Peptides against a protein of PDB entry 7PB4. Designs and how they scored, part 190

Target 1, 105 residues: chain A of PDB entry 7PB4
Amino acid sequence: KMLNIKEYKEKLLSTLGEFLEDHFPLPDRSVKKKKKNIQESSVNLITLHEMLEILINRLFDVPHDPYVKISDSFWPPYVELLLRNGIALRHPEDPTRIRLEAFHQ
Target 2, 218 residues: chain B of PDB entry 7PB4
Amino acid sequence: DALQMAVGYFEKGPIKASQNKDKTLEKHLKTVENVAWKNGLASEEIDILLNIALSGKFGNAVNTRILKCMIPATVISEDSVVKAVSWLCVGKCSGSTKVLFYRWLVAMFDFIDRKEQINLLYGFFFASLQDDALCPYVCHLLYLLTKKENVKPFRVRKLLDLQAKMGMQPHLQALLSLYKFFAPALISVSLPVRKKIYFKNSENLWKTALLAVKQRNR

## One batch from the design tools (peptide; made by RFdiffusion4, then SolubleMPNN)

Design b2_p15_4_s1 (from b2_p15_4, 6 letters changed)
Fold by OpenDDE base, seed 2:
Structure b2_p15_4_s1 (fold): chain B 105 residues (1-105), chain C 218 residues (1-218), chain A 15 residues (1-15)
Amino acid sequence: as target 1 above (105 residues)
Amino acid sequence: as target 2 above (218 residues)
Amino acid sequence: SSQLLRQMVEELVEL
């Protein structure tokens, strides 16, 4: 039973990953090194799939504080997408922290 | 030159020592406006100023005026548009600024140098259809961007649901008609055959400027 | 956990 749940979760994550890649890909940061000192912060953006994994893992690992701090690796459109669709919630006192929505309530 | 000084002011912010901050801001804003409407702005100037207008660095009145003068001399970089969409999602700009941005994006669409990265943003634009204020302009943008590969069953369902909620809006009908053209099997509903596609005239704010840009680049 | 993920997938597919 537990093995089947893990395999099912992995399959769902894979299917989710494929869906997110197809419909919400990261823009190609063609780092055109044009010399002008616009500190294009060389921050590697994570995928929406990776962002969801972080949020899911935090919910399970630390259920009493399920909030994740928004880092510079979090692409703002992804954060907005999660918030607008009720997948994530901002912390009421700290707008820099988000949690996965508790869909079981 | 005066334009470089003005752009530099908006980029770096006000030098602390200026006693009359508002007068200095207005001077630089008028400089940008004058150059933009007469000659257009370089792609690099648009890149800088567009980000400033959407970042929330200045008040809504200033941001609105900057955005209204984002008129290209030749082309707009698609990278500037990608960055702009990111700023829209940070939530530091007003709803009116978002509407103005989509109007600008539709009006300036032909002057964007490339569309490959903008096409990747299709899903984000589509997600903005739920905003009643944005919906007419987003439908127009999607009408310009939609390819066969973008027409998916879930998007068809969303458009039909929006139609059920909002009624037979001309902009929504235009987009649905395009979807039906690409994927007739996904849309069983009989759409009224509209001989003319009508979107809100988003370009009206820039009509004279756009004509001038087209004349300079011929 | 699997139900939560399924709901998220469903919500994302509905976007």
Scores: peptide ipSAE 0.237, ipTM 0.811, DockQ to the pose 0.096
Fold by OpenDDE base, seed 3:
Structure b2_p15_4_s1 (fold): chain B 105 residues (1-105), chain C 218 residues (1-218), chain A 15 residues (1-15)
Amino acid sequence: as target 1 above (105 residues)
Amino acid sequence: as target 2 above (218 residues)
Amino acid sequence: SSQLLRQMVEELVEL
């Protein structure tokens, strides 16, 4: 029974990943390296799937403080998407932290 | 060049030593406005100023004035638009600025050099349909962007749900009609045959400027 | 956990 749940979760995550790649891909920042010295820090943006995984894992690993700090790897449109759709919430006192919404049964 | 000094002021911010910060700001803003409406702005100038207008670096009044004069001389870089969408999502701009941006984006759509990256933002624009203030302009933008590949069952459901909530809005009907054209099997609902697609005239603010841009690029 | 994920998937599919 537990093994079947794990496999099912993995399949769902895979299916979710595919869905997110199809509908919410990262823009290809073809950073044309124009030589100008502005260290636009080539911060590697994470996928929406990876962002969700981080949020899910934090909720399960640290349920008493399920908040994740928004890093520069968090693409702002993804953060907004999650917040706007009630998938994530901002910390009430620290807008730089977000959590996965507790889907109450 | 006066324009370069003005753009540099907005980019670098006010130099601390100016006693008359407001007069200096107004001077540079007027310089940008005058050049933009007369000649248009270079793609690089738009890149800088558009991001400034949406970053929350300045007050809403200044941001609004900057955004209103984002008139290209020739083209707008797609990268500028992608960055701008990112800034919109940071939430440092007002709701009115967001509306103005979408109006601008629709009005300037033909002047954007490429559409490949903007097309990748389709899902994000679609998600913005739920904002009642943005919905008319987002529908127009989506009408310009929508390809057959974007027409999915879940998006059809979402549009129908929006129609149920807000009624038969002309802009929503226009988008649904396009969806039905690409995927007739997904839309069983009889759509009124509208002889004329009607979007709110978002370009009216720039109508004269856009005519001038088109004349210069002929 | 599986129910939460399912709800998230459902919500995301409705986006």
Scores: peptide ipSAE 0.218, ipTM 0.789, DockQ to the pose 0.093
Fold by OpenDDE base, seed 1:
Structure b2_p15_4_s1 (fold): chain B 105 residues (1-105), chain C 218 residues (1-218), chain A 15 residues (1-15)
Amino acid sequence: as target 1 above (105 residues)
Amino acid sequence: as target 2 above (218 residues)
Amino acid sequence: SSQLLRQMVEELVEL
């Protein structure tokens, strides 16, 4: 039963990943290194798929504190997308933390 | 150069020691406004100032004034637009600033150097249709961006649901008509054959400035 | 867990 759930989760995540890549891809930052000293910290942005995976895993691994800290790798449009669509919630006291919605209501 | 000093002020922020911070800010803001409306701004200046206007570094009044003078001399960098969309999502700007940005984006659309990355943002713009204040301008933007590949059954459903909620809005009908053009099988509903596509604010805030830009680049 | 994922997928597909 647990193995089937993991396999099903992986399949759903894969299918979801394909959907997210098609509809919500990361912008191609052509980081042409023009020498101007803007420390564009080359923060590698994660995919929306990876972001969702982090949120899902946190919900399952730490259900009593399911919040994830928004890192610099979190592309702001993705965070906003999740929040606007009720997929994620901000922590009431710490806006830098988000959780996956408990869709069981 | 007075413009470089003004841009540098906004970029670096106010130097602590000025007793009259407001007068200095106003001086630099007027410098930017004057150059932008007379000559337009370079793509690099727009890149800097657009990010400042959307970052929440300054108050809403200042941000609004900066955004209103984001008039190109020649082109706007697509990268500036992508960065701007990111700032909008951080939520440090007002709702009015977001509306103004989408108005600006529609008005300046032809002056953006490339569209490849903006087209990748299609889904994010589409998600913003749910915001009643943004919806008219987002529909116009989507009308400019929509390709056949973007027309999906779920987006058609969302547009129809939005129409059921908001009524038959001209901007929504324009977008639906385009969707029907690309995918007639997805939209069974007879759309009124409107001879003229109507979007809100055909007379944008930049009409005179845009005419001047087009004349300079001929 | 699977129900949550389904709901997420549904919501995302409805975006």
Scores: peptide ipSAE 0.237, ipTM 0.813, DockQ to the pose 0.094
Fold by OpenDDE base, seed 5:
Structure b2_p15_4_s1 (fold): chain B 105 residues (1-105), chain C 218 residues (1-218), chain A 15 residues (1-15)
Amino acid sequence: as target 1 above (105 residues)
Amino acid sequence: as target 2 above (218 residues)
Amino acid sequence: SSQLLRQMVEELVEL
């Protein structure tokens, strides 16, 4: 039973990853404009899949504090996408923290 | 150069020690406005100022004035647009600024150097259709961006649901007609034969400036 | 839960 749930979760995550890459890919920011001094902050943006994985894991690992701090690796359009679609919620007192929505069992 | 000083002021922010902060800000705004409307701005100047206008660094009145003068001399970098969309999602700009941005994006669409990265944002623009204030302008933008590969069954359903909620809006009908053109099998509903595609004229704010840009680049 | 992932996928597909 547990193995089947794990395998099913992995399959769903893979399918979700493929869907997210197809419909919500990261923009190619690799256009390093050769111009000098503005350190485009070399912050590696994470994929939407990775962001969701972080949120899911936090919900299961720390259910009493399921909030994740929005880092510079969180692409703002992804955060907005999750919030607008009810997939994530902002912390009521700290707008820099988000959680996965508790979908009713 | 007065323009370089003005751009530098907005980029670095107001120097705390200036006794006359508002007069200095107004002077630099007027400089940017004058150059933008007369000559247009370089792609680098638009990159800097567009990000400033959407970052929430200044008040809404200032941001609105900056955004209204984002007129290219030649081209706008697609990277500037991608960065701008990111700033819109940070939530530091007003709803009116978001509307103005989409109007600007539609009006300036032909002056954007490339579309490949903007096309990757298709899903994000599509998700903004649910915002009633943005919907007319987002439909126009999507009408310009939509490729056959973007026409998916779930997006068709969403557009039909929006039509059911909002009624037969001209901008929704225009987008649905394009979807039916690319994927007729996905849209079983008979769309009224509209003789003319109608979008709200987003260009009206920049009409004179756009004519001048087109004349200079001929 | 697999249910949560399904709901997320469904919601994302419905976007």
Scores: peptide ipSAE 0.237, ipTM 0.802, DockQ to the pose 0.096; fails the geometry check

Design b2_p15_4_s2 (from b2_p15_4, 7 letters changed)
Fold by OpenDDE base, seed 4:
Structure b2_p15_4_s2 (fold): chain B 105 residues (1-105), chain C 218 residues (1-218), chain A 15 residues (1-15)
Amino acid sequence: as target 1 above (105 residues)
Amino acid sequence: as target 2 above (218 residues)
Amino acid sequence: SSMTLRLMVQELVEL
């Protein structure tokens, strides 16, 4: 039973990953215009899949404080996508923190 | 030159400049407006100013004026558009600025150098259909972007749900007609045969400028 | 769709 749940979870994550890659891919920032001087800190944007994984893991690992701080690696369109669709919520007092929505309510 | 000084002011200038009686701000804004409407702006200038207009660095009135003069001399970089969409999602711009941006994006669509990255944003644009103020312009944008691979059952359902909620809007019907063209099996509903696809004239704000750009690039 | 994404995430969380 537990093995089946893990396998099913992995399959769901894989399917979700494929869905996210197909419909919400990161823009190809590979056009590094070599602007010389400003060390634009090459903030590596994470995928939406990785973002969701972080949010899910936080909910399970720290259920009493399920909020994740929005980092520079969080692409703003992804954050807004999650918020607008009721998948994530902003912290009521700290808009820089988001949590996965508790779908059981 | 005067334009470089003006762009430099907006790029490096005061954060939270009160829209009030700053003669300097008005001077630089007029400089940008004059050059943009006469000659158009270079892709690099648009890259800078477009992001400024959407970043919330200045007040809504200034942002609106900047965005209205985002007229290319030749081309707009798709990277500028991708960055702009990111700024829209940060939520520091007004709803009116968002509407104006989508109107601008539709009006300037043919002047964007590439569409590959913009096509990757299809899902994000589609998600914006739920905003009643944006919906007409987003439908027009999606009409320009939609390929067969974008027409999925879940998107069809969403469009039909929107139609049920909002009624038979011309812009929504136009998009649905395109979806039916690419995937007739997904849309069983009879769509009214409209001879002319009608979108709100987003171009009206830039009509004269667009004619001038096309003339310069011939 | 937003709904599909939400449902997929919900299923993962309920798991």
Scores: peptide ipSAE 0.310, ipTM 0.815, DockQ to the pose 0.276
Fold by OpenDDE base, seed 5:
Structure b2_p15_4_s2 (fold): chain B 105 residues (1-105), chain C 218 residues (1-218), chain A 15 residues (1-15)
Amino acid sequence: as target 1 above (105 residues)
Amino acid sequence: as target 2 above (218 residues)
Amino acid sequence: SSMTLRLMVQELVEL
C-alpha cells in the first residue's frame, strides 16, 4: 500500500510538472539584449512546479506557520495564478507571505 | 534632450530636494506626452516608462497619463509586454490601470515586434477572464493570440461556464466561435452565426496616434 | 484548467 502511494504521488508530480510546463512556462528572459545599464536583476526565477513544492513542503513541515515569504525568485504571474485559482492564500497581515490553501475540509 | 531628461526623471524618481516637485513632474509628463503623440516613443523609452506606469512608483493619475502615451514610433518590444504583465500581477496598480493596460495591449498588438513570448502568457491571460472588468478586453486579446494548440477541453469548459454565468456576451461569443473553428468537436453547442465579430473598440483612445504611426512607418 | 490545476494540487496534498 505505501509503495503504491509513493509511486502514485510521483506520477502525480510528474503529470503536474508536464501540465505546468505546457501551460504556464517561464518566459524565456534569455533575450538579454547586452545593453549595459538595466541591471535586470539576474534573479533566477523558479518554476511554478518548484514554487508549489515549496508551498506543499512548508504546509507539511511547519503546519502551525505554513506561510512562505515571497522572494524575488517568485515570478509575480505565478503568485497571482495561485491566488486567483484558490490554490494559495495571502497572509491576512503580511501581503508578502502566502500559504497553500488547506484543501482538507 | 528634453525627452531624455523626462524619462530619466521618471526612471530615477523625484529628487527629494526640489521645492517644486509637482511642477517638475508635470513638466516632464507633458514632455513625454507631447513627444509620444507627435512622433511616438522609441522601444527603449516605452520599456522604461511602461514599467514605471505599472510598478506603482507614482500615483494612479500619473500612471494613467504615462500609460495613455505609450505610443510607439516604430515597434514595441515583446520583452516590455512580458515585464508589464509581471508588474500587473504584483498588484501595485489600480484596477483601472489594469483595464487600460489590456486596452493598450489590444490597440498596440500589431506594433509588438514578436509574439512568441506573449503566446507563452496565454494561460495567464485566460485566467484573467474571471475578472468582469477585464473580461471584454481579455477576450479580444485571446482572440488575437489563440492558436489551435491553445484550444483545450478545459478552456472550452471554462468559456462555457463563463457564458452560463455572464450570458451570451458578444466578446465571449467571438472567442467561442474561434475555438469552434479550431476544434469543432469540443464545442457541441450551436453558436449563433454572427455576421460581425464585435469587440469593444479599445483603439478609440489611440485611433489618431495609431493612424499617424502607420503613416510614418509606410 | 484552473480547476484542473487546483484538483491536481489538492490530490497531491491529500496524499
Scores: peptide ipSAE 0.327, ipTM 0.832, DockQ to the pose 0.274
Fold by OpenDDE base, seed 3:
Structure b2_p15_4_s2 (fold): chain B 105 residues (1-105), chain C 218 residues (1-218), chain A 15 residues (1-15)
Amino acid sequence: as target 1 above (105 residues)
Amino acid sequence: as target 2 above (218 residues)
Amino acid sequence: SSMTLRLMVQELVEL
C-alpha cells in the first residue's frame, strides 16, 4: 500500500512536470546582446515545476509557517499564474511571501 | 538630442534638484509623444519606455501617456514584449493600463520582429481570459497567436465554460472558430458560421500612426 | 488549463 502511494506520487509529479514544461515554459531570454549597461539580471529563473516543488515542500516541512519568500529567481508571470488560479496565496502582511493554498475543503 | 534626454529622464528618474518637477516631466513627455507620433520610436527606446510605463515608477496618467506613444519607427523587439508581460504580473500597474497594453499589443502585433518567445507566453495569455476586462482583447491576441499545437482539449473546455458563463461573445466565437479549424474533432458543438470575425477595434487609438509606420517601411 | 493545473496540484497535496 505505501509503495503504491509513493509510486503514484512520483507519477503525478512527473505528469505535472511534463504538463508545465509543455504549457508554461520559460521564455529563452538567452539573447546575450552585448549592450554593456543593461543589467540583464543574471538571475537564473526557476521553472514553474521547481517553484511548485518549493511551495509543496515548505507546506510539508513547516506547516505552521508555510510561506516562501519570493526570490529574484521567481518569474513574475509564474507567481501571478499561481495566485490567479488559487494555487498560491500571498501573505496578508508581507506581499513578498507566498504559500501553497490549503485545498482542504 | 531632445529625445535622448527625455528617455534618459524617464529611465534615471528626476534629478532631485529640479524645483519644477512637474514642468520637467511634462516637457519630456511631450518630447516623447511628438517624436513617437511623427517619426516613431526606435526599438531600444520602446524597450526602455515600455518597461517604465508598466513598472509603476510613475503615476497612472503618465504611464498611460507613455504607453499610448509606444509607436515603432520600424519594429518592436519581442524581448520588450516578454519583459512587459513580466511587469504586468508584478501588479504595480492599474487594470486600465493592462487593458491598454493588450490593445497596444494587438495593434502593434505585426510590427513585432519575432513571435517565437511570444508564442511561449500563450499559456499565460490564455490564463488571462478569466479577467472580464481583458477577455475581448486577449481573445484577439490569442486569435493572432494560436497554432495547431496550442489547441488542447483542456483549453477547448475552458473556452466553452467561458462561453457558458459570459454568453456567446463575438470574440469568444472567433477564437473557438479558429480552434475548430485546427482541431475539428475537439469541438463537437455547431458553431454558427460567422462569415465575419468581429473583434473590438483595438487599432483605433493608433490608426493614423500605424498608417504612417506602414508608409515609412515601404 | 488553470483548472487542470489546480487539480493536479491539489491531488499532489492531498497525497
Scores: peptide ipSAE 0.303, ipTM 0.815, DockQ to the pose 0.243
Fold by OpenDDE base, seed 2:
Structure b2_p15_4_s2 (fold): chain B 105 residues (1-105), chain C 218 residues (1-218), chain A 15 residues (1-15)
Amino acid sequence: as target 1 above (105 residues)
Amino acid sequence: as target 2 above (218 residues)
Amino acid sequence: SSMTLRLMVQELVEL
């Protein structure tokens, strides 16, 4: 039973990863030609999959404070996607913090 | 150059010492508007000003005026559009600004230098179909972007659900007809054969400007 | 698309 659940979880994660890569890929920033002056901070953006993993892990690891601070690595379209689809919620008092929606209600 | 000074003002913000901030703002805004409508703007100027208009740095009235004058001299950089979409998602711009941006994006679509990165944003644009104010313009944008690879069963279901909710909207029918063209097996519903696809293009704010751009680039 | 993504995430969390 436990092995089947673990395998199913891994398969589901893989399927989710493929879905996210196919439909919500990061824009390729590599085309930034060397025009010198705009310090476009080379902020390494994380994938939507990685963002979801962070949110899921926070919910399980710190259930009393399941909120994650939005960093510069969080691509704004991903944050908006999660919020608009009811997957994540903003903290009511701190809009820089988001949590995974509690689906167990 | 007056235009460079105006762009620099919007980029760097108001210099603290100007007693008449509103008059200075209006002067620079009029400079940008005049150049944009007469000659168009360089791709670099559009890159800077488009981001400013969507960043929430200025009030909605100023942002709207800046966005209305995002008229290219030649081309718009695809990177500017990708950055702009990111700013739209930060939530600092008004709903009216978002609508205006999608109208602008559709109007200026042919002047965007490349489409490869914009095509990668297909899923994000599709997610915006649920916004009733954006839906007509997003459908038009998706009609321009849709490839066979984008036509998936879940997107077909979503479009049919939207049609059930909103009724047979011309813009939605246009997009569904394109989907049926690429994947007829996914759309069992008989779509009315519309001989002409009509998007709300009649009120293109940039029609005169776009004609001028096309004439200059010939 | 939004519903599919939400359902997939929900299934992962319930797991």
Scores: peptide ipSAE 0.305, ipTM 0.818, DockQ to the pose 0.291

